# Peptides against a protein of PDB entry 4N78: the designs that were tried, part 36

Target 1, 186 residues: chain A of PDB entry 4N78
Amino acid sequence: HFQVICRLLGYQGIAVVMEELLKVVKSLLQGTILQYVKTLMEVMPKICRLPRHEYGSPGILEFFHHQLKDIVEYAELKTVCFQNLREVGNAILFCLLIEQSLSLEEVCDLLHAAPFQNILPRVHVKEGERLDAKMKRLESKYAPLHLVPLIERLGTPQQIAIAREGDLLTKERLCCGLSMFEVILT
Target 2, 155 residues: chain B of PDB entry 4N78
Amino acid sequence: MAELQMLLEEEIPGGRRALFDSYTNLERVADYCENNYIQSADKQRALEETKAYTTQSLASVAYLINTLANNVLQMLDIQASQLRRMESSINHISQTVDIHKEKVARREIGILTTNKNTSRTHKIIAPANLERPVRYIRKPIDYTILDDIGHGVKW

## One batch from the design tools (peptide; aimed at target 1 L169 E172 R173, target 2 I109)

Design b2_p17_6_s3 (made by RFdiffusion4, then SolubleMPNN; from b2_p17_6, 8 letters changed)
Fold by OpenDDE base, seed 4:
Structure b2_p17_6_s3 (fold): chain B 186 residues (1-186), chain C 155 residues (1-155), chain A 17 residues (1-17)
Amino acid sequence: as target 1 above (186 residues)
Amino acid sequence: as target 2 above (155 residues)
Amino acid sequence: SRFLEQLQQLARESLEA
């Protein structure tokens, strides 16, 4: 599904969706969630001493449960705050999955374009084959497929310009060094 | 353009008219040959004359048809060439627009991106024991697991 | 092609006649 979404939206559509999601997340964080956090901080016990380890895990749990009882029982926390947090979480997950899907598509595009862009595949050298010979064979095999040089030889100046620009756009992908998800986390 | 116009406005219509006129003339020739054969005392001569007229008429019609056909073909070739040129131009424009749109889109999405911190390739110190490449079993990501968590924003 | 040329020639001759 995410792959289809990526294909349908393209870079522009993804950008728009991401921007809107960021706005929503920002609104949720700065609005409702912040208010709840502030309220929770006010009701949080000012002095929560670490219980002695002698109480064991159950005793420690009970201690914290008692200390946080008011927070846990805060009905609005369960209904509203957690829902907003879920929405934020969903947005983050969505962004992550979109980025992953986009990266996969970009990688596929790069792989498909590679033969046409003078990018040689990593050749597994079998035992006994000279790497150089294999590379030369590959170069020879793919040389006729190099699109830009071909168009430069046979095409009009306008076609050459378009081919070069297209080649550049094909080579430059987000997966090569850019992350959207990091921006979202910031 | 001038050639195409000449073909459309003059040569082809002219050829059609000539062919039509030829038809009417053939009818007259046929009538003449028939009457001449009936009235002539020398039927053999009349027959030979009729054969001559028939051959001439057929040749004339064939020529007219051929000329007209060639003109039509030429017209079609010119039109096809024009269409191809137009198509090429449209394709060029389309490609230019697409490239531009893509550039804009990339700028927009680029604003939402940060450089991946290329973690310094820690020298993968090859552990002495080549652990067998853990066969990455592509577990199909069961997306159904997420179905229970995401009460999506009802739009 | 020869036939067409012959026909064309005959046609021309017929028109000049």
Scores: peptide ipSAE 0.021, ipTM 0.646, DockQ to the pose 0.012
OpenDDE base, seeds 1, 2, 3, 5: peptide ipSAE 0.019, 0.018, 0.019, 0.018; ipTM 0.649, 0.648, 0.634, 0.644

Design b2_p17_6_s4 (made by RFdiffusion4, then SolubleMPNN; from b2_p17_6, 5 letters changed)
Fold by OpenDDE base, seed 1:
Structure b2_p17_6_s4 (fold): chain B 186 residues (1-186), chain C 155 residues (1-155), chain A 17 residues (1-17)
Amino acid sequence: as target 1 above (186 residues)
Amino acid sequence: as target 2 above (155 residues)
Amino acid sequence: SRFLEMLQELAEESLEA
């Protein structure tokens, strides 16, 4: 599904969606969630001492339950605050999955374009074969497919310019060095 | 353009008119030949004359048809060439627009990106101030990153 | 001229037939 979304939206659509999601997340964090956190901090016990170990785990749990009773019983926390946190979480996950899907699409594009861009695959050299000979054979095999040189030889100046720009756009992908998710996390 | 216009406005219509006129002339020639044959005491001579006129008339019509056909073909070739040029121009514009749109889109999404920190240093780098537009640093594309992605076709 | 020649030849052939 995310792959389809990436294909449908393209870079522009993804950018718009990501921007809007960031706005939503920001609004949730700075608005409702912040308010609830502040309220929770106000009702938080000022002094919460560690109970004696002699009470055992159940006693310690009961102690903290008692100390945090007001927080636990805060009904709006479960309904509104947690819902907002879920929305934030979903937004983050969505962004992550979109980026991953986009990266996969970009990788596929790069792989498909590689034969046309003088990008040779790494060849496994079997024992006894010269790497140089294999590489030369591959170069010879793919030489007719090199699009930019071909157009430079046969095309008009305008076509050459477009081909070069297209080649550059094909080569330059986000997956090669850029991360959106890191920005989202900040 | 001038050649196409000449073909459309002068040569082809002129050829059509000439062909039509030739038809009327052929009818007159036929009538003449018939009358000449009937009236002539030397029927053999009249027949030979009729054959000569017929051959000449057929040759003339054939020439007119051939000329007209060639002009029409030439017209079509010119038009086809013009259409191809127009198509090429439209495609060029379309591609230019698409490239531009793509560049804009990439800039927009690029603003939402940061460089992947390959540094192993566990230092939780405090998010740099959101305010500074991430300078698009053109890093050379390292395609080696793709080496670990996908089942390489074992040739 | 070649077409006319060909037509003349065809005409001549048709007359000999």
Scores: peptide ipSAE 0.018, ipTM 0.640, DockQ to the pose 0.011
OpenDDE base, seeds 2, 3, 4, 5: peptide ipSAE 0.016, 0.017, 0.016, 0.017; ipTM 0.652, 0.639, 0.651, 0.653

Design b2_p17_7 (made by RFdiffusion4)
Pose (drawn by RFdiffusion4):
Structure b2_p17_7 (pose): chain A 186 residues (1-186), chain B 155 residues (1-155), chain P 17 residues (1-17)
Amino acid sequence: as target 1 above (186 residues)
Amino acid sequence: as target 2 above (155 residues)
Amino acid sequence: DKFLEMLIELAEEALEA
């Protein structure tokens, strides 16, 4: 699903959705969640020690039950507090997962662009062979496929300018050195 | 474009009227052969001149049509090439717009991004100078090696 | 990728030229 969502939305669609999810998280955190946090903070026990080990586990469980009774009995703890938090969590997970799908989408695009952009994988080296001497030879084999230099050789200035822009857009992807989840959290 | 204007404004309309002229002039020439036969004292001579005019009328109508047909074809060939160049230009404009729309979309998501500081190194990196193997040499106990540390006492 | 397809078309047109 995320894979399809990334393809259909593109960069502009994903960006707007992320910007809108930030507005939703802001609306919830500074809204209903904040109201209920302030309310439950008063219902909270002003102080609450951690009992020594001596008191045992069953006596500690009893102590936490009494100290946190008002939280345990709060009627809207699930239907509201947990629900709102779940929505915020899902919004964060969407941003993370959608970025991962975008990274996969970009890397595949780049793999298909490599033949036309003079990007060769490492070649096997036998005895008496140097990669320096061999990689250059392989580059000659795929020389007819190097798009931009071919168009600069036979193309019109208009075709050349359009080729340079397209080549730039093709090789520059977010997965090359950029990320979003960090900015989302910040 | 100059050859097209010449075809559209003069040579085609002109060659076309030259055909209309043939329409009117041939009906005169048909009457003249009938009149020249009637006035002719020599019926055989007047028939041979009618035949001459018939053959000439045929050669003329075929020439006028051929000339006009070549012009119409040249016009269509030129217009076909115009569409060829125009499509090429429209395609470049389309590619340019696509590049622009993409730049706008990337700029929009670029706001939500930062550098991912990732690097690549080796599993093990040996030091530039390996530790020299130090030979063992026996030496006596010396109770004076600390004399210069702090407030020593010499003996 | 659409831009990669466009670059391939431009390279073909350059060869035809």

Design b2_p17_7_s1 (made by RFdiffusion4, then SolubleMPNN; from b2_p17_7, 5 letters changed)
Fold by OpenDDE base, seed 1:
Structure b2_p17_7_s1 (fold): chain B 186 residues (1-186), chain C 155 residues (1-155), chain A 17 residues (1-17)
Amino acid sequence: as target 1 above (186 residues)
Amino acid sequence: as target 2 above (155 residues)
Amino acid sequence: SRFLEMLKQLAEEALAA
């Protein structure tokens, strides 16, 4: 599903969605969540000492239940605050999954374009074969497929310009060094 | 363009008119040949004359049709060439627009990106307020990321 | 009429060749 979304939206659509999600997350964090956190901080016991271990686990639990009774009974925390946190979480997860899906698409594009861009995969050399010889054979095999040189030789100046720009755009991908998710986490 | 215009406005209409006129003339020639045969004392000579006129008329019509046909074909070829050129131009424009749109899109998404921290150290370094890169900076592509994917392709 | 028929015949022969 995320792959389809990535394909449909493209870079621009993804950017827009991400920006809007960031706005929503920011709004939730700085607005309602912050307010709830402040309220919770106000109602938090100023002094909460660890009870003696002698009370056992049930006694300790009861102690904390008693100390945090006001917080636990705060109905809005369960309904509104947790919902907002869930929304934030979902937004973050969505961004992560979109980025991952986009990266996969980009990698696929790079792989598909590679033979046409003089990008050769590392060939597994069997123990007895020279890597250099295999690479040369591969280079010679794919040399006729190099699109930009081919167009430079046969194409019009306009076609050459477009081909070069297209080649550059094809080579440049976010997955090669850029992360959106890191920005989201910041 | 001048050649196409000449074909459309002069040569083809002219050829059509000539063909039509030829039809009318053929009828006159036929009438003449018939009358000449009837009136001639030497029927054999009249017949030979009729054959000559027939051959001449046929040759003339054939020439007119051939000329007209060639002109029409030439017209169509020119038009086809023009269409191809237009198509090429449209394609170039379309590609240019697409590239531009893609560049814009990449700039937009680029604003939302930062360099991948390759630092192995899980130091939860509080992301320094990395100033949102206001400008999309093109970074060199590291293709090493593809190294792990290529192992599955059995050549 | 005969002339036109002859022309037609000649044309047909020419097309057949």
Scores: peptide ipSAE 0.021, ipTM 0.647, DockQ to the pose 0.011
OpenDDE base, seeds 2, 3, 4, 5: peptide ipSAE 0.019, 0.015, 0.016, 0.019; ipTM 0.662, 0.643, 0.661, 0.650

Design b2_p17_7_s2 (made by RFdiffusion4, then SolubleMPNN; from b2_p17_7, 7 letters changed)
Fold by OpenDDE base, seed 4:
Structure b2_p17_7_s2 (fold): chain B 186 residues (1-186), chain C 155 residues (1-155), chain A 17 residues (1-17)
Amino acid sequence: as target 1 above (186 residues)
Amino acid sequence: as target 2 above (155 residues)
Amino acid sequence: SRFLQMLQELAQESLAA
């Protein structure tokens, strides 16, 4: 589903969606969540000492449950605050999944374009073959597929310009060094 | 353009008219030949004359049809060439627009991106300071990322 | 076929005249 969304929206659509999600997240964080956090901080026990280890895990749990009873029983926390946190979480997950899907698509595009862009795959050299010879063979094999040089030789100046720009756009992908998710987390 | 116009306005209509006129003339020739054959005392001569007229008439019609056909073909070739040129122009414009749109889109998404920090730990670092949107700096593409994926594509 | 050839010849002659 996310792959389809990425394909449908493209870079522009993804950008718009991400921007809107960021706005929503910001609004939730700075608004309702912040208010609840402040309220929670007010009701938090001022002094919460570590219980003695002698109480065991159940006793420790009961201790903390008692200390946090007011927080746990806060009805608005369960209904509103947690819902907002879920929304934020969903937004974050959405962004992550979109980025991952986009990266996959970009990688696929790069792989498909590679033969046409003078990008040779790393050749696994079998035992006994000279790497250089194999590389030369591959270069020779793919040389006719190099689009930009081909168009530079046969095309009009306008076609050459378009080919170069297209080549550049094909090569320049976000997955190679850019992350949207890091910006979102920021 | 002038040639196409001449073909459309003068040559082809003229050829069609000539062919039509030829039809009417052929009817007259046929009538003449029939009457001449009936009235002539020398039927053999009349027959030979009829053959001559028939041959001439057929030749003329063939010529007219051939000329008209060639003119139509020429017209179609010119039109086809014009259409191809138009198509090429449209394609060029379309590609230019698409490239431009893509560049704009990439700029838009680019402002939402930052350089991948190689730090393994996706630490959700709470933004201490609203860092200014880092200017999208185009870094050279490192294709080494494809090295791990390429193992599956047996070219 | 002869008739067609004759027509072609006549057409060519007409074009050459």
Scores: peptide ipSAE 0.016, ipTM 0.637, DockQ to the pose 0.013
OpenDDE base, seeds 1, 2, 3, 5: peptide ipSAE 0.014, 0.015, 0.016, 0.016; ipTM 0.640, 0.649, 0.626, 0.655

Design b2_p17_7_s3 (made by RFdiffusion4, then SolubleMPNN; from b2_p17_7, 6 letters changed)
Fold by OpenDDE base, seed 3:
Structure b2_p17_7_s3 (fold): chain B 186 residues (1-186), chain C 155 residues (1-155), chain A 17 residues (1-17)
Amino acid sequence: as target 1 above (186 residues)
Amino acid sequence: as target 2 above (155 residues)
Amino acid sequence: SKFLEKLKELAKESLAA
């Protein structure tokens, strides 16, 4: 699903969606969640000491439950605040998954373009074969596929310009050094 | 353009008219030959004359058809060439627009990106320049991401 | 080409008649 979304929206659409999600997250965090957190801080017991170890785990839990009884019983916390936190979480996950999907698409594009851009794969050298000979053979095999040189030789100046720009756009991808998710977490 | 216009307005219509006129003339020649053969005391001579007229008429029609056909072919070639030029122009414009749109889109999404921190310590680094870079900033391409894709040769 | 020239000649002869 996320791959399809990435393909459908493209870079521009993804950017728009991400921006809107950021706005929503910001609104939730700075609005409702912040208000609830402030309220919770106000109602939190000022002094909450560790109960005696003698009470055991159940007793300790009961102690904290008693100390936080008013907070736990605050119905709006569960229904509104936690729901908003879930929404924020979902937004973050969405961004992560979109970025991952986009990265996969970009990697695929790079792989598909590689033969046309004079990018040769790492050659596995079998025992007894010379690396240089294999590389030369590969270079010779893929040389006719190099798009930019081919167009430079046979194309019009306009076509050459377009080919160069297209080549550049093909090579420059977000996955090669950029992360959106890190920005979203910021 | 002048050649195409001449073909469309003068040569092809003229050739069609000539061909139509030739049909009318052929009918007259046929009538003449038939009458001449019937009325002639020397049927052999009349036959030879008919053969000569037939050959001449066929040659003339063949010439007219060939000329007309060549003119039509020439017209079509010129038109095809014009269409190819137009197509090339449209394609060029389309590609230019697409590239431009892609650049704009990449700028927009680029604002939402930061450099991948290779450091294990995920420091939340605020994107340095939130400012819309007016200029397309080329980032170095790191293809190492592709190293793990394929036959898994870890170097 | 020779055939076309011959046809042209024959056509001219027919038009002259």
Scores: peptide ipSAE 0.022, ipTM 0.614, DockQ to the pose 0.012
OpenDDE base, seeds 1, 2, 4, 5: peptide ipSAE 0.015, 0.021, 0.016, 0.020; ipTM 0.619, 0.633, 0.621, 0.628; seed 1 fails the geometry check

Design b2_p17_7_s4 (made by RFdiffusion4, then SolubleMPNN; from b2_p17_7, 6 letters changed)
Fold by OpenDDE base, seed 4:
Structure b2_p17_7_s4 (fold): chain B 186 residues (1-186), chain C 155 residues (1-155), chain A 17 residues (1-17)
Amino acid sequence: as target 1 above (186 residues)
Amino acid sequence: as target 2 above (155 residues)
Amino acid sequence: SSFLEKLKELARESLEA
């Protein structure tokens, strides 16, 4: 589904969606969640000593449950605050999945374009075959497919310009060095 | 354009008219030959004359058809060439527009991106910072990400 | 082509007559 979304939206559509999601997340964080966090901080026990380790995990859990009983039982926390947190979480996950899907698509595009852009594929060397010889053969095989040089030789100046621009756009992808998700997390 | 116009407005219509006129003339010639053959005491001479007229008429029609056909072919060639040029122009414009749109899209999405090599502590580049140079870091293409996708095309 | 040229010539002759 996310792959289809990426294909349908393209870079422009993804950008728009991501921007809107960021706005929503920001609104939730700075609004309702912040208010609840502030309230929770006010009602938080001022002194909460670490229970003795001898109580084990269950005992420690019960201790904290007791200390935070009023907070845990706070109805608005469960209904509103947690819901907003879920929304934020969903938005983050959505962004992550979109980025992952986009990256996959970009990699596929790069793979498809590689023979035309003087990018040699990964060479699997069989036993007894020299890597250099194989690489040379591959270079020779794909040399005629280099699009930009071909157009530079046969094309009009306008076609050459378009080919170069297209080549550049094809080579430059987000997956090569950019991350959207990191921006979302910050 | 002038040549095409002449072909469309003058040469081809003129050729069609000439062909039509030839048709009417052929009918007259046929009538003449028929009457001449019937009325002539020398049937052999009349027949030879008819043959001569027939040959001449056929030659004339063939010439007219050939000329007209050549003009039509020339017209079509010119039109085809014009269409090809137009197509090329449209394609060029379309490609230019697409490239532009893509660049705009790249800029927009670029605002939402950060360098993967940057520390997580790097300040959120506010989308409002229009001056952020979209820096693409070119890294070697790692195709291994696709190894687990699908049937695993091994190149 | 030679035949067509001959026909053209005949046609020209006919037009001149």
Scores: peptide ipSAE 0.020, ipTM 0.604, DockQ to the pose 0.012
OpenDDE base, seeds 1, 2, 3, 5: peptide ipSAE 0.018, 0.020, 0.015, 0.020; ipTM 0.605, 0.610, 0.594, 0.610

Design b2_p17_8 (made by RFdiffusion4)
Pose (drawn by RFdiffusion4):
Structure b2_p17_8 (pose): chain A 186 residues (1-186), chain B 155 residues (1-155), chain P 17 residues (1-17)
Amino acid sequence: as target 1 above (186 residues)
Amino acid sequence: as target 2 above (155 residues)
Amino acid sequence: DKFLDMLIQLAEEALEN
């Protein structure tokens, strides 16, 4: 699903959705969640020590049950507090997962562009062979496929300018050195 | 464009009227051969001149049509080339717009991004100078090696 | 990719030239 969502939305669609999800998270954190956090903070026990081991686990469980009774009995703890937090969590997961799908989408695009952009994989080297001497030979084999230089040789200035722009857009992808989840959290 | 204007404004309309002139002039020439036969004293001579005019009328109508047909074809060939150049130009404009719309979309998501500081190195990196193997040499105990450290006491 | 297809079409047109 995320793969399809990335393809149909594109960069502009993904960007707007992320910007809008930030507004939703802001609305919830500064809104209903904040209201309930301030309310439950008062219902909280002002102080709560961690009992020594001596008291034993069963007595510690009884101690935490009494100290946190009002939290355990709070009627809207699940239907509201947990629900709102789940929505915020899902919004964060969407941003993370959608970026991962976009990275996969971009890397595949780049793999198909490599033949037309003079990008060769490492070649096997037998005895008496140097990659330096061989990679250059392989580059000659795929020389007719190098798009930009061919258009600069036979193309019109208009075709050349358009080729350069398209080539730039093809080789520059977010997965080459950019990320978003960090900015989302910040 | 100059050849097209010449075809559309003069040569086609002109060659076309020259055809209409043939329409009117031939009906005169048909009457003349009938009159020239009637006035003629020599019926065989007047027939041979009618035949001459018939053959000449045929050669003329075929020439006028051929000339006009070549002009109409040249006009269509030129217009076909115009569409060919126009499509090429429209395609470049389209490619340019596509590049622009993409730049706008990338600019929009670029706000939500930062550098991912990732690098690539080796599993093991040996030091520039490996540790020299130091030979063992016996030497006596010396109770004076600390005399210069702090407030020593020489003996 | 759309831009890769466009570059391939431009390269074909350049060869025709």

Design b2_p17_8_s1 (made by RFdiffusion4, then SolubleMPNN; from b2_p17_8, 8 letters changed)
Fold by OpenDDE base, seed 4:
Structure b2_p17_8_s1 (fold): chain B 186 residues (1-186), chain C 155 residues (1-155), chain A 17 residues (1-17)
Amino acid sequence: as target 1 above (186 residues)
Amino acid sequence: as target 2 above (155 residues)
Amino acid sequence: SRFLQMLQELAQESLEA
């Protein structure tokens, strides 16, 4: 589903959706969640010491559960605050999944374009073959597929310009070094 | 443009008119030949004359048809060439617009991106000395402080 | 009918010529 969404929206659509999601998340965090957090901080036990490790994980969990029981059972916290936190969580997950899907699509595009852009696959050298000879053979094999040089030789100046720009746009992808998710987490 | 206009406005209509006129003339020639053959005492001479007129008429019609056909073909070739040029121009514009839109989109999404930083995984170090548990005195939580937050019902 | 046939023959001869 996310792959289809990425294909349908493209870079422009994804950007718009991400911007709107960021606005929503910001609004939730700075609004209702912040207010609840402030209130909770005021009512939180000032002295909460770590129980002894001898109680084990279950005992420690029960201890904290008991200390926070009144907070966890607060109806408004469950209905409003937790719902907003779920919305934030869903937004974050959505952004993550979109980025992952987009990255996969970009990688596929790069792989498909590679033969046309003078990007040769890493060759495994079998025993007895010279790497140089194999690379030369591969270069010779793929040389006719190099789009930009071909158009530079046969095309009009306008076609050459378009080909170069298209080549650049094809090579420059977010997956090469950019992350949207890191921006969202900040 | 001038050649196409000449073909459309002068040569092809002129050729069609000439062909139509030729049809009318052929009918007259046929009538003449028929009457001449019937009235002539020398049937062989009349037949030879008819053959001559028929050959001439056929040659004329063939020429007119060939000329008209060539003009139509030429017209179509010119039009096809014009359409190809227009298509090429439209394609070029379309590609330019698409590239521009893509660049804009890339800029917009680029604003939402940062360089991938290899986050160093910080090792969680467990504290060495477990402090003695201090006796916790449970204080009741006053939730009335939250009544003013959200859609809470004032009880 | 004979005239049409004659014309057809002449046309054919003209095409072969």
Scores: peptide ipSAE 0.018, ipTM 0.647, DockQ to the pose 0.009
OpenDDE base, seeds 1, 2, 3, 5: peptide ipSAE 0.015, 0.016, 0.016, 0.016; ipTM 0.637, 0.651, 0.633, 0.638

Design b2_p17_8_s2 (made by RFdiffusion4, then SolubleMPNN; from b2_p17_8, 6 letters changed)
Fold by OpenDDE base, seed 5:
Structure b2_p17_8_s2 (fold): chain B 186 residues (1-186), chain C 155 residues (1-155), chain A 17 residues (1-17)
Amino acid sequence: as target 1 above (186 residues)
Amino acid sequence: as target 2 above (155 residues)
Amino acid sequence: SKFLEMLKQLAQEALAR
């Protein structure tokens, strides 16, 4: 599904969705969640001493439950605050999955374009084969597919310009060095 | 453009008219030849004359048809060439627009990106002691260890 | 081409008559 979304939206659509999600997340964090956090901070016990270890895990849990009774009983925390946190979480996950899906699509595009851009895969050299000879064979095999040089030789100036720009755009992909998710987390 | 216009407006219509006129002329020639043969005392001469007129008439018609056909073909070639040029122009514009849109889209998404912190791969200081590559003995992953963790139905 | 030229010539001669 995310791959289909990436293909459908393209870079522009993804950008718009990400921007809107960031706005939503910001609004949730700075608005509702912040307000609830402030309220929770006000009701938090000012002094919460560690109970004695002799009470065991159940006793310690009961102690903290009692100390945090007002927070636990805060009905709006479960209904509104946790829902908002879920929404934020979903938004973050959505962004992550979109970026991952986009990266996969970009990698596929790069791989498909590679033969046309003089990008040769690393050839596994079997024992006894000369790496250089194999690379030369590959170069010779794919040389006619080099799009930009071919168009530079046969095309009009306009076609050459378009081919160069297209080549550049194909090579420059987000997955090569850019992360959206890091921006989202900031 | 001028050549195409001349073909469409003058040469092809003119050729069609010439063929039509040729038809009427051929009918006259046929009538003449028939009458001449009937009236002539020298039938052999009349026949030879008819043959000559027939050959001439056929040659004329063939020429007219060939000329017209060539003009039509030329017209079609010019039109095809014009269409190809137009297609090329449209494609160029389309590609330019697409590239522009892509650049805009890239900029828009680009502002939402940051450079991946390539953690400087700490120089894996090769430990000085080349520990002999411990032969990775592929211990078969005993998946039975996982049998106790899952509510697997004890068959 | 020679044949067509010949036909052209014959046609022209026919038209001249």
Scores: peptide ipSAE 0.019, ipTM 0.657, DockQ to the pose 0.011
OpenDDE base, seeds 1, 2, 3, 4: peptide ipSAE 0.019, 0.017, 0.018, 0.017; ipTM 0.640, 0.654, 0.639, 0.650; seeds 2, 3 fail the geometry check

